# Ledger of designs, part 45: peptides against a protein of PDB entry 1IK9

Target 1, 211 residues: chain A of PDB entry 1IK9
Amino acid sequence: MERKISRIHLVSEPSITHFLQVSWEKTLESGFVITLTDGHSAWTGTVSESEISQEADDMAMEKGKYVGELRKALLSGAGPADVYTFNFSKESCYFFFEKNLKDVSFRLGSFNLEKVENPAEVIRELICYCLDTIAENQAKNEHLQKENERLLRDWNDVQGRFEKCVSAKEALETDLYKRFILVLNEKKTKIRSLHNKLLNAAQEREKDIKQ
Target 2, 207 residues: chain A of PDB entry 1IK9 as posed
Amino acid sequence: MERKISRIHLVSEPSITHFLQVSWEKTLESGFVITLTDGHSAWTGTVSESEISQEADDMAMEKGKYVGELRKALLSADVYTFNFSKESAYFFFEKNLKDVSFRLGSFNLEKVENPAEVIRELIAYALDTIAENQAKNEHLQKENERLLRDWNDVQGRFEKAVSAKEALETDLYKRFILVLNEKKTKIRSLHNKLLNAAQEREKDIKQ
Target 3, 195 residues: chain B of PDB entry 1IK9 as posed
Amino acid sequence: MERKISRIHLVSEPSITHFLQVSWEKTLESGFVITLTDGHSAWTGTVSESEISQEADDMAMEKGKYVGELRKALLSVYTFNFSKESAYFFFEKNLKDVSFRLGSFNLEKVENPAEVIRELIAYALDTIAENQAKNEHLQKENERLLRDWNDVQGRFEKAVSAKEALETDLYKRFILVLNEKKTKIRSLHNKLLNA

## One batch from the design tools (peptide; aimed at target 1 L184 N185 H195, target 1 (a further copy) K187)

Design b2_p18_8_s3 (made by RFdiffusion4, then SolubleMPNN; from b2_p18_8, 11 letters changed)
Fold by OpenDDE base, seed 1:
Parts: C-alpha cells; structure tokens; sequence
Structure b2_p18_8_s3 (fold): chain B 211 residues (1-211), chain C 211 residues (1-211), chain A 18 residues (1-18)
C-alpha cells in the first residue's frame, strides 16, 4: 500500500489546517482510500476505480490525464498556492475539490466521506505513519551520508594516485631523455675521434706519396 | 528550538499508542516542554532547569549523567523494549517514568502536566511538524542522492584518466626504449665501420714501409 | 679519398651536440 499525507485548507475553515490522507494499491487509478482530519474528527471514504472512470468521463477527460490531475491535487497537498481548492461539508460529509486556472475554476472531483466513530485511532495511526516515515528517511539519510563520505574518500585516493602517476610519467620521460642524450653524445664523441684518426692517417699517406 | 516526537506506551493504557513530544532550547538540561497525546486529548507541562537539577540531586546522580538518561528515555521513544516504563494518570495529570534494570527498577523522573483545552490544535501542530520533517528529510535525501551520483561520476572519470595515464606511461617507456636502441645501434654500426677503415689504412701504411 | 673523409668529418662536426 502506498500512502500520502498532506496539509490542506478547506474553504469553509481557512484558519484550521486539515490533513488529507490518500492510500492506494500500486496506482491511484485502481481506487484509493481518502481520509480527512482536523486533529479532532476524522472522515474516510473509499473511491473505486469505477468512480474515477466515471468522474473522468463526466469531465470528458482522458482517464490517465484525469488520474494525473488527481495525483497533483490529492498527493501534493497545498501545491502552488491556490491551484487546488478543497471543500468539505461536515454536515453532508461531501468532499470536493476544484482546479483554479487563471480564467476558469472547475470541479476536479467529489467524494462522499463517512465520519469515523473513533477519530483518535485514525489520528494515532496517521502520527505513527509519520514517525515511521521520519525514521525510514533518517536511516536512508545516514546511509547516503556514509556512502557519500566513502565515495569522497575513494575519489581523493584515486585523484592522489592519478597526480602521482602524471608526475612519475613526466619525471620518467625527462630522465630517459637525459640518459639517452648522454649515451648518444658519448657515441658522437667516439665517431668524431675515429674520424680525426682516419683524417690524420689519410694526410700522412698523402705526405708519404709526395719524395 | 529542538523537538522530538516519540511513540510511548503507558502502563495504564498498554493498547493505546501515546505520543511524547519534547521541545527544548539548545540543551535538554536548560529545561523542556513535554507534551503527551493519545490522538484525542493532550497534556502539556514545562520542566525547568531547576526541576531537572532537583531530580538529579534527589537521585544522587550527577546532572550531566541524569540529563543523559532523560535524553534516552524521553527522546528515543520506546527504546530497547521495556528499558523505560512510562506512567500517566489522566486524573492527576502526573507523568512519571522508570528505568528498568535487570535487578532493579527506579523512578527516573516525574512531571505534572496540564490538560490542554484545545487538543486538536496541539495534534494539528504535531502532524504539521511531522510533515515538515518528512519534507526536509526528503529534500536532504534527494540532495545526498544527487551528490552521491556526482561523486560516483567524478570517481569514474578520474579512475578512467588514471588507467589511461598508467597505460600511456608504459607505452611511452616502451616506445622511447625502442627508438633509443635503434639510434644506438646506428651509432655502433658507424663506429665499427670507422674502426675497419682505420685498420685498413694502418695495414696499407705498414705495407708501404716494408716496401 | 682524403676529400671524402674531410667532407664526412665536416658533416659530423656540424651535427648538433644535444
């Protein structure tokens, strides 16, 4: 079961924060349980897949688009200020909500709720769910923080190895070239010395031919 | 202000989850506000620094150690099963809690509470705080997740650069040695050729002198 | 012969020392 609790304001009670709980299985399209509370009273209703389909048809809206609007209205809480207006009659237990566009407001959905006999149980369960969600999110945060610290260490370690590898490559190249130049210059000096000896030998022969 | 909400079970009402809210400024030692609710009624009391000091003295416990035990009892909720026992009389509004050790239970603290006239407001504010905490923790989770993904990318990038640097170092060293050997062999061949020319010239001079 | 050895020697002297 998926669940979302959101703060809403009712047009009839703008000074009192209400809480809208929506619970569903897999998809909101398959139906949902809606629960409203003011922290003293609670009201619950079950909305079927057929009711969702009928509301979409009555609106002449494609079902997937309609469910997408339901999801924004019911699961986001007070979304961007005043995009969704929530209405509830405690007398009729009739809940309805409107989407406010710049030029037009229209009813997005309406549900009959039932007053819960034991609202304290619903409120306790709602608070329990919030506390469980806080604990789960805290555990996830602690895990992500530890992983983040691990990844940062691993990054620093490989970065330090990379910098050492770059410096070692440049040092090796420089050393190899210096050693190469030394050995090459020794061979060049030996070649020059042998040419001088050959030149002297040729000059002495030319003197011996000239007596 | 710091705040913690926890589930507790009262010895008088073991089937009903209660919620213990503790609110304080900077340190629990400076005093705190305690609020108890069952989702229908609420009870609140203010515990002063002087009361905390007096309870520590009455227990013959060092104040910092006592506050450490208060923190475990009041902020952990139902810690390890049955380590702390919570008691509350709705009639006297007297709240007390005991620490259960293997061989001895002892009273850790006691507070007089007052019944809240509008429990719905306290409950709504408590739910609001839970929803805000969920939203903050979700935002932190999303941030940590994005940072974790960033650090993983950065690690992969530097690891790939490091591996390329290692391979390029080995390839460079191998290529430099191959080129060095080629040039060295050319110079060795030239030295051998010049020695042969010098030997031939010396042999011809020795023939010219014997003649 | 001598002139070829002289030319080869001058060429070797003109090679840059590294």
Amino acid sequence: as target 1 above (211 residues)
Amino acid sequence: as target 1 above (211 residues)
Amino acid sequence: ELEEVKKEHEKLLSEPVF
Scores: peptide ipSAE 0.059, ipTM 0.830, DockQ to the pose 0.572
OpenDDE base, seeds 2, 3, 4, 5: peptide ipSAE 0.035, 0.024, 0.035, 0.031; ipTM 0.827, 0.825, 0.826, 0.826

Design b2_p18_8_s4 (made by RFdiffusion4, then SolubleMPNN; from b2_p18_8, 11 letters changed)
Fold by OpenDDE base, seed 4:
Structure b2_p18_8_s4 (fold): chain B 211 residues (1-211), chain C 211 residues (1-211), chain A 18 residues (1-18)
Amino acid sequence: as target 1 above (211 residues)
Amino acid sequence: as target 1 above (211 residues)
Amino acid sequence: DLEEVEKEHKELEEEPVF
């Protein structure tokens, strides 16, 4: 079961924050339980999959699109910039909500609710769910924070190894070139020395041929 | 201002979850506001720094230790394994809590509360705070998750650069040694050739002298 | 013979020392 609690403002009572709880199994399309409270009274209704389908048909809206609008309205509370307005009559227990577009407002959905006899139990359970959600989110935050700290250590360790590898590559190249130049110059000097000896020997032979 | 809401069970009403809200500025030692609710009624009291000091003195407990016990009792609700028990009389509005040790239970603190005239407003504000805390914790979770994903990418990038650096170092060393060996072998071959030419020239001169 | 050695000598003297 999934559950969402949102703050809403009723057109009839804009000064009193209401709480809209929606609970469903897997998808909102399969139906949901809606609970409205003002912190003193509570009203609950069950909306079936058949009612959702009928409301979509009555609106001439594709069911998946309609459920997408229900999800935005009921799970986000009003949405960004007053796109959804909520109405409730405590006398009739009739709840309806409208989608406000630039030039047209239309009723998106309507539900008959029933007044809960023991609203305190509904309110207590709602607060319990909020506190459980806070505890779960805190535990998740602590886990993610510890993982971040681990990943940052692991990054620093690899970065430090990488920098050492770069420096070791440059040092190796420099050392190899220096050693090579020394050995090469020694060999060049030996070649020159041997060639001078050969030149002298050839010049002496040419003198001996010329008596 | 800091705030904590916890679930508690009253000894008189163990079947009804109560909510204990505590709000304070910076430290609990400076005083706090306590609010108790059953989801229908609410009771509030203000505990001053002087009352906290007096309760610590009356208990013959060091103030910092006493505030530490208050923090455990009031901000965690009961603590682990029924260490704290809560009592409230709706008639007297007297709230007290006990610390249960193996052989001795003692009253840790006692407060006179006042019944709130409009409990619905207190309950709505409490639910609002819970929903705000959920939203803040969700935003923090999303931030930490994005940061984890970033750190993991950054780690993979550095790891891949490190592996390339290792391979490039080994390749450089191998290439430099191969090139150096080739050039050194050419110079060694030239030295050997020149030495053989010199030996032949010396042997021919020694033949010419024996003739 | 001598001219070849003199040529090789000149090439070796012109070879840069690193």
Scores: peptide ipSAE 0.037, ipTM 0.831, DockQ to the pose 0.555
OpenDDE base, seeds 1, 2, 3, 5: peptide ipSAE 0.037, 0.035, 0.032, 0.034; ipTM 0.830, 0.831, 0.831, 0.831

## One batch from the design tools (peptide; aimed at target 1 K188)

Design b2_p19_1 (made by RFdiffusion4)
Pose (drawn by RFdiffusion4):
Structure b2_p19_1 (pose): chain A 207 residues (1-76, 81-211), chain B 195 residues (1-76, 83-201), chain P 19 residues (1-19)
Amino acid sequence: as target 2 above (207 residues)
Amino acid sequence: as target 3 above (195 residues)
Amino acid sequence: AEEEEEKAEWEAEEEELAE
């Protein structure tokens, strides 16, 4: 059981703002209840599933395509106009295309006996919605703060692992260098002794 | 300018639900407007910064402690009474085995209730709209942080596993280079023996 | 680089010995 409360502007009353409340079960296609209120009175009407299928046929439209139009217009490049007569309780709306507009929907609403009850329930629904949302935003705020920390934690764990690696790498190399260089000392020493031996022979051959 | 709309029940009409709307600027301490509505009529009252502090004195409470009680009672066990004839509004606090008048306001019937009701409904719809948008922004940040975390965690796994492969990998190379030195040293030595 | 220099030094040492 869903609903949407939207504000709308009627052509015959661009001064005051009205409110449109549409409620259904699962899908608009199965039918819906529509209520119009100016904050004092309320007018209500119902549209059955069969009435929707018929209206789509009379409009030469694919049924789902027609319901799509109803969703854009009633549940808030597509321009829509709304009209209402308090004298007749007739409510209709048109889609305004280029130079060509057409009747998209018409409802004979009935003035409600208990406007206050309807208005109170509507406001109550809105306040409940505001409440459910805040609880959700709070739950997400906490999850947000938890992740900001869980990242900073691991980020530090990362920097430490890297810094530990560098310290270990240089430490290993330092030892290596020492050993390698000691050998080099021996090579140079041997190398030079050899040369010396070759110069000695050379001197015997020359004298 | 902030506001809070609460759903309340009056002692003289537990059947019907009323709505209490409280509005202010910065803090209740500087005064506020309170509106009571049953969806048909509406009653309003203004409470100045001067009256509030005045009430803090009659009670001998710090203006802060007194405003605190109002916040708990008016912005949402608290009991509410209203007489449509007198327009007098008062509320009490109920503790274990006692109750006491906490405050009151002389409200006045509003001339155009529909206007007030329309503005109240409009505010609620805007609030729903803003809250739904924030739920999206925070929902995405929750996603970005989730991804960013997996990234770094992966970097950590890779980094730690590298530090553990280092000693073994570097030592092999060192053996290789070292064995070369030794070979040279042997060959030199052997040559020296030749001579 | 040190390994290349050593190799070059070793080639130059072998040439000196030959000479």

Design b2_p19_1_s1 (made by RFdiffusion4, then SolubleMPNN; from b2_p19_1, 11 letters changed)
Fold by OpenDDE base, seed 1:
Structure b2_p19_1_s1 (fold): chain B 211 residues (1-211), chain C 211 residues (1-211), chain A 19 residues (1-19)
Amino acid sequence: as target 1 above (211 residues)
Amino acid sequence: as target 1 above (211 residues)
Amino acid sequence: SEEEEEEKEEKEFENKLKA
């Protein structure tokens, strides 16, 4: 079961933050349980897949688009400046929400809730879920932080090896060329010496022909 | 102000999870506000630095060690198998906690709480803080995840450049030696040719002298 | 001259080494 708790402001009680818990199986489209609390009282309702489909049809909205709007309304938590307005009557237990656009507000959905007899249990369970979520997210954060620190070390190590490899390549090239020039110059000197010996031998032979 | 909310089990109500909120400025040693709730009622007390010091002295415990035990007891959230046992009387509003060791239990601290007149406000604020903490931790998780993915890409890029640099160094060495051997062999051939010309010239001169 | 041909062959070879 997936769960989301969000803060909402009710039009009837704008000074009191309410909490909207939505619980569903795999997809919100398959139906959900909605729980509303003010920290003292709680109200719960179950919304079926058929009710979601009927509300989509009544709105002349495609089901996937409607579920997309439901997900934004019910799972994002609306602040007072949000696109979604929430209404609840504690007397009728009727919950409805509207989408507010620039020139148009329209009802997005409506649900009958039931007052929970033991709201403290619902509130405790909600707080437990929040604390569990905090602990899980903290453990993930600590893991990701340690992994970031590892990856940064590993990156610095490879970067340093890469820079050493570049420098070693340039040094190798320079050393090989220097050694090459030395051997080449020795061979050039030997060639010049042999040429001079050949020229001297030819000049001596030309003198011997001239007696 | 720093805040920690934890779950505790009261000896008097072991079936009902209670929530212990502790709020302090910079260090728990400077004093703290303690709030207990069962999701319906709330109780709050303020513990001063002087009371913390007095409890440490009464226990004949060094203050830093005592604060270390307070931090473990009040901030870790004790499950039923924990080293710390929590007691609260709703009638007297007296909160005390014990450290349980193998053969000894001793009182670690005791606080007088006051029943909150509007527990719903305290509970709502507690839930708000949990939801804010969840949102902040989720944003940190998403940031750390994106950074991990970046660092992993950067690591793979540098690793791939390093491997290419190693291969390029080996290829350069091999190519430079091959080119060097070619030149050296050409110069060796020229030296051999000049030596043969010198030997022939010397043989001709030795023939001319015998002549 | 044979020296100019040797210098030319050497330059061609230095160029082959630098290529």
Scores: peptide ipSAE 0.026, ipTM 0.831, DockQ to the pose 0.057
OpenDDE base, seeds 2, 3, 4, 5: peptide ipSAE 0.025, 0.025, 0.024, 0.022; ipTM 0.830, 0.830, 0.830, 0.830; seeds 2, 5 fail the geometry check

Design b2_p19_1_s2 (made by RFdiffusion4, then SolubleMPNN; from b2_p19_1, 12 letters changed)
Fold by OpenDDE base, seed 3:
Structure b2_p19_1_s2 (fold): chain B 211 residues (1-211), chain C 211 residues (1-211), chain A 19 residues (1-19)
Amino acid sequence: as target 1 above (211 residues)
Amino acid sequence: as target 1 above (211 residues)
Amino acid sequence: SEEKKEEEEEKKFEEKLLS
């Protein structure tokens, strides 16, 4: 079961923050339970998939678009300055909400709620859910923090090995070229020496032929 | 101002979850505000640094140890099976808590609370704080997740560059040695050829002298 | 022979390069 709690402001009581809880199975399209509280009283209603489909048809709105507007209205935590206006009558237990656009305001939906006999149980359960969510999110934060610290260490270790590999490659190249030049120069000197010995021997033979 | 909300169970009402809020400035040792609620009624009291010091002295406990026990009792969210037992009288507004060890149970502290006239305001503010904390923790989780994904990409990039550097070092060494051996062998062949020419010239000169 | 001494010095130099 999915659950979202939002702060809302009622047009009739804009100075008193209300809390809107929506609970559903997998998708909001399948229906949901709505609960409203002011921290003293609570009201609950169930909205079926058939009611959502009928409300979309009555509005001449495509069902997926209508559910998208329900999700924005009921799950975002709209304030008094938002696109969505909430209305509730404690006398009739009638809840309705409007979308306010620049040139068009229209009723997006309405629900009949029932007053909860023991609002303290609903409020306690709501606070429990908030505290459980805080604890779960804290545990996720601590896990992600430890993983970040691990990944940063692993990055620094590989970076340091990479820099050492680059330096070792440059050093290897420089050393091998220096060694190569030394041997090559030795062999060139030996070749020059042998050529000079051959030239001297040829000159001596030309002298011996000339008596 | 620091704040912690915990679930507790009262000995008098173990079936009804209560919520204990503690609020303080920097350190719990400096004093705190305690608020208790059952989701219908609320009670609040202020505990000063002097009261905390006096309670530690009355218990013959070192102040830092006493504050450490207060922190465990009041901030951990103890359940009915925990080391800390909570008691509250709605009639006297007297709150006290005990530490239950295997061989020793003792009163750890006590507070006089006052009944809040408008508990709905306290409950609404408490729910608002929970919702704000959830939103803040969600934003931290999303940030840490994006940072983890960045660090993992950066690690993979450096790892791939490192592997390429290792392979390029081995390839460089192998290529340089192959080229080096080729040039050395050419010079050795030239030296051998020049020695053979010198030997032939010396043998011809010995024939000319015998002639 | 002087040639064998030069070949031995050449081998020693190659060994020093390959070490």
Scores: peptide ipSAE 0.028, ipTM 0.830, DockQ to the pose 0.062
OpenDDE base, seeds 1, 2, 4, 5: peptide ipSAE 0.026, 0.028, 0.024, 0.028; ipTM 0.832, 0.832, 0.831, 0.831; seeds 2, 4 fail the geometry check

Design b2_p19_1_s3 (made by RFdiffusion4, then SolubleMPNN; from b2_p19_1, 10 letters changed)
Fold by OpenDDE base, seed 3:
Structure b2_p19_1_s3 (fold): chain B 211 residues (1-211), chain C 211 residues (1-211), chain A 19 residues (1-19)
Amino acid sequence: as target 1 above (211 residues)
Amino acid sequence: as target 1 above (211 residues)
Amino acid sequence: SEEEEEEKEEKEFEKKLKE
């Protein structure tokens, strides 16, 4: 089961924050339970998948679009500046909400709610859910923070290895070139020595021919 | 101002979850406001820094240790298995709590509460705080998640550069050795050629002497 | 022979290049 609690302002009671709870199974499209409370009284209604389909048809709206508007209205909450206006009669238990566009307002949906006999139980359960959600989110935050610290350490370790590898590559190249130059110079010296021996032998032979 | 809401079970009403709110400025040691609610009624009391000091002295407990026990009792919440037992009389508005050790139970503290005239306002504000805390924690979770994803990308990028640097070092070493061997072999061939010329010149001279 | 000494020096030198 999924659940969302939002703050709403009723047109009839603009000074009193109300809480709108929506509970559903997997998708809001499959139906939902709506609960309204002012912190003293509570009202609950069930909206079926068939009622959602009927409301969409009555509005001549595609079902997915209609459910998308329900999701925005019922799960986002609304302040006085929001696109959605909420109305509730405590006498008739009739809840309805409108979408306010710049040039046109229209009724998005309506629900018959029933007054809960024991509102304190509903309010306590609502607070329990909020406290559970806070605890879960805190645990997740602590986990993510520890993971961030781990990832940062792992990054620093690899960065340090990379810098050492770059320096080691440059050092290797420099060392190999120095060794190679030494070797080449020895071979060049030997070539020069052999050339001088050959020149001397030729000069001695030219002396022997000239007696 | 700091605030913590916890669930407690009262010895007098073990079937009804109560909510214990504690609000304080910077440190619990400086005093706090305590609010108890069952989701229908609410009771509030103020505890001053002087009362906390007096309770610590009356218990013959060091103030920092006493505040540490208050923090555990009032901010952690308690279930039936917890070290802390909560008692409240709705008639006297007297709230007290005990620490239950295996062999000894003792009263940790006591507060006179006053019944709130408009409990719905206290309950609404409590729910508002829970919803705000949920929203803040969600935003923090989303931020930490995005940062984790960034750090993971940055790690993968440096790891990939490191692996390329290792491979480039090995390739450099291999290439330099191959090039050096080629140049050395050319020099060796030249040395051998000069030696053969020297041997031939010596053999010709030995023929000329025999001749 | 002078050739054997030169071949030894070359082999020792090739060893020093590989170390």
Scores: peptide ipSAE 0.024, ipTM 0.830, DockQ to the pose 0.065
OpenDDE base, seeds 1, 2, 4, 5: peptide ipSAE 0.023, 0.024, 0.022, 0.023; ipTM 0.831, 0.831, 0.830, 0.830; seed 2 fails the geometry check

Design b2_p19_1_s4 (made by RFdiffusion4, then SolubleMPNN; from b2_p19_1, 9 letters changed)
Fold by OpenDDE base, seed 3:
Structure b2_p19_1_s4 (fold): chain B 211 residues (1-211), chain C 211 residues (1-211), chain A 19 residues (1-19)
Amino acid sequence: as target 1 above (211 residues)
Amino acid sequence: as target 1 above (211 residues)
Amino acid sequence: SEEEEEEKEEKAFEKKLLE
């Protein structure tokens, strides 16, 4: 089961923050349980997949689009743009919400809720879920932080090896050229010595011909 | 102001999860506000730095050690080891807690609480704080996740450059040796040619002398 | 001969360059 709690303001009680809990299996489209509380009273209703389909049909809206609007209204909370307006009658237990656009407001959905006999239990369970979610998110944060620190160490280690490899490549090239120049100079000296011996032998032959 | 909410079980009502909120400025030692709720009623008390010092003195405990025990009891919740036992009388509004060790149990602290007239407001604010904490932790998780993904990319980029540098070093060494061998072989061929010319000149001179 | 020693030193140096 997935769950989302959001804060909402009711048009009838704009000074009192209400909490809207939605619980669903895998997808919101498969139906959901809605719970409304003001921190004293609680109201619950179950919405089936068939009711969601019927509401979409009654609105002449494509089901996936309708579910997408339900998701924005019920799971995101009223964003700072007040795009969704929530209404609830404690007397009739009728909950409805509207989408407000610049030129057009329309009812997005309506649910009959039932007043919970033991609201304190629902409120305690809601607080427990919030505390569990905080603990899970904290554990995830600590894990991600440790992983970040590991990745940074691993990056520094590879960077240091890379810099050493660059320096070692330049040093190798310089050393190989120095050694090569030494051997080449020895070979050039031998070639010069052999040429001088050939010139001397030719001069001695020219002297022997001239007696 | 810092805040921690924990779930506790009261000895008088072990079947009903209670929530213990502690709020403090910078350090718990500077005093704190304690709020207890069962999701229907709420009770609040303020504990000053002077009261914390007095309780430590009455216990003949060093203040830093006493504050350390308060922090474990009030901010960690009762861990699975039931090291801390919480007691509350709704009639007297007297809250006290004990530390249970194998052979010794002792009262760690006691507070007079006042019943809140509007518990729904305290409960709503507590839920709001939980929802805000969830949102902050989610935003931090998303940030840390994106940073992990960045660090992993940066690591892969440096690793790929390092591998290319290693391969380029080996290729450079091999190429330089091949080039050096070619030049050395040309010099060796010239030396051999000059030696053969010297031997031929010596053989011709020996013929001219015999002639 | 001095030429054979120079040729041995040269081969030893070439070997050290090629190792």
Scores: peptide ipSAE 0.023, ipTM 0.829, DockQ to the pose 0.063
OpenDDE base, seeds 1, 2, 4, 5: peptide ipSAE 0.021, 0.021, 0.021, 0.021; ipTM 0.830, 0.830, 0.829, 0.830; seed 4 fails the geometry check

Design b2_p19_2 (made by RFdiffusion4; failed a check: the pose's geometry)
Pose (drawn by RFdiffusion4):
Structure b2_p19_2 (pose): chain A 207 residues (1-76, 81-211), chain B 195 residues (1-76, 83-201), chain P 19 residues (1-19)
Amino acid sequence: as target 2 above (207 residues)
Amino acid sequence: as target 3 above (195 residues)
Amino acid sequence: EEEEEEDEEEWEEEEEELE
């Protein structure tokens, strides 16, 4: 069981704001209850599933396509107008296309015997919703803070692993250099002794 | 300007649910407006900064401690009483085996309740809208952080596994270069022996 | 690596001097 409470403006009363409450089960297609309130009185109507299928036929529209129009219009490029007569309790709304508008929906609402009960329940539903949401936002705030920390933690673990690598790399190379360079000393020494030996022979050949 | 709307039950009508709306600027300490409604009528009252501190004196409580009790009682065991004839509103605190009057307000019946009720409903719908938007923004950040974390964690896995492959990999190369030096040294030595 | 190359070049020059 779902519902949507939206605020709307009636053409015959652009001054005051009204509220529209639509409730259904699973889908709009299966039928819905619609309630209009000005904060004092309330008018209610029902639309059965068969009535929706018929109205879609009378409008030359694919049923799902028709329900889609109802969703955009009632559950809040698509311009919609709403009219209501307190004298007749007739409620209708039209979709306004270019230079051509048409009746999209019509409901004969009935004035409710207990407006206060209806208004109180509506407000109660809204307050419950506000409550459920806050709890959710708090749950997400904490999860947010947990992740901000779990990142900073691992980020530091990362920097340490990298810094440890660099220290180890330079440490290994330093040892290598020492050993390698000691050998080079021996090579240079041998190399030069050889040269010396060659110059010595050369001198014997020459004298 | 902030406000809190609470659902309450009056002692003289446990059947019907009433709504208490409290509004203020910055802190309750600087005064606030309280409105009581049953969805048909509405009663309102203004409580000045002057009256609040005055009450803090009659009680002998620090203006802070006193405001604290009001926050707990009015912004949501607390009991609420209202007489539609007198418009007098009072609430009490109930502890183990005792209860006491905590405060009261002389409210006045509002001339246009529908206007008040409409504004209250409008506020709730806006709040629902803003809260749903924040739930989205925080939902995405939760996603971004989840992804960012996996990234770095991966970098850590790769980095640690590198520092463990380093000694072995670098030592091989060192053996290679070192073996080259030795070969030279041998060949030189051998040449010197030639002569 | 550069030192290795230089050593190779020096070794080539040493061979040439000997020759």

Design b2_p19_2_s2 (made by RFdiffusion4, then SolubleMPNN; from b2_p19_2, 9 letters changed; failed a check: the pose's geometry)
Amino acid sequence: DKEEEEEEKEEKEFEEKLA

Design b2_p19_2_s4 (made by RFdiffusion4, then SolubleMPNN; from b2_p19_2, 8 letters changed; failed a check: the pose's geometry)
Amino acid sequence: MEEEEEEKKEEEEFEKKLE

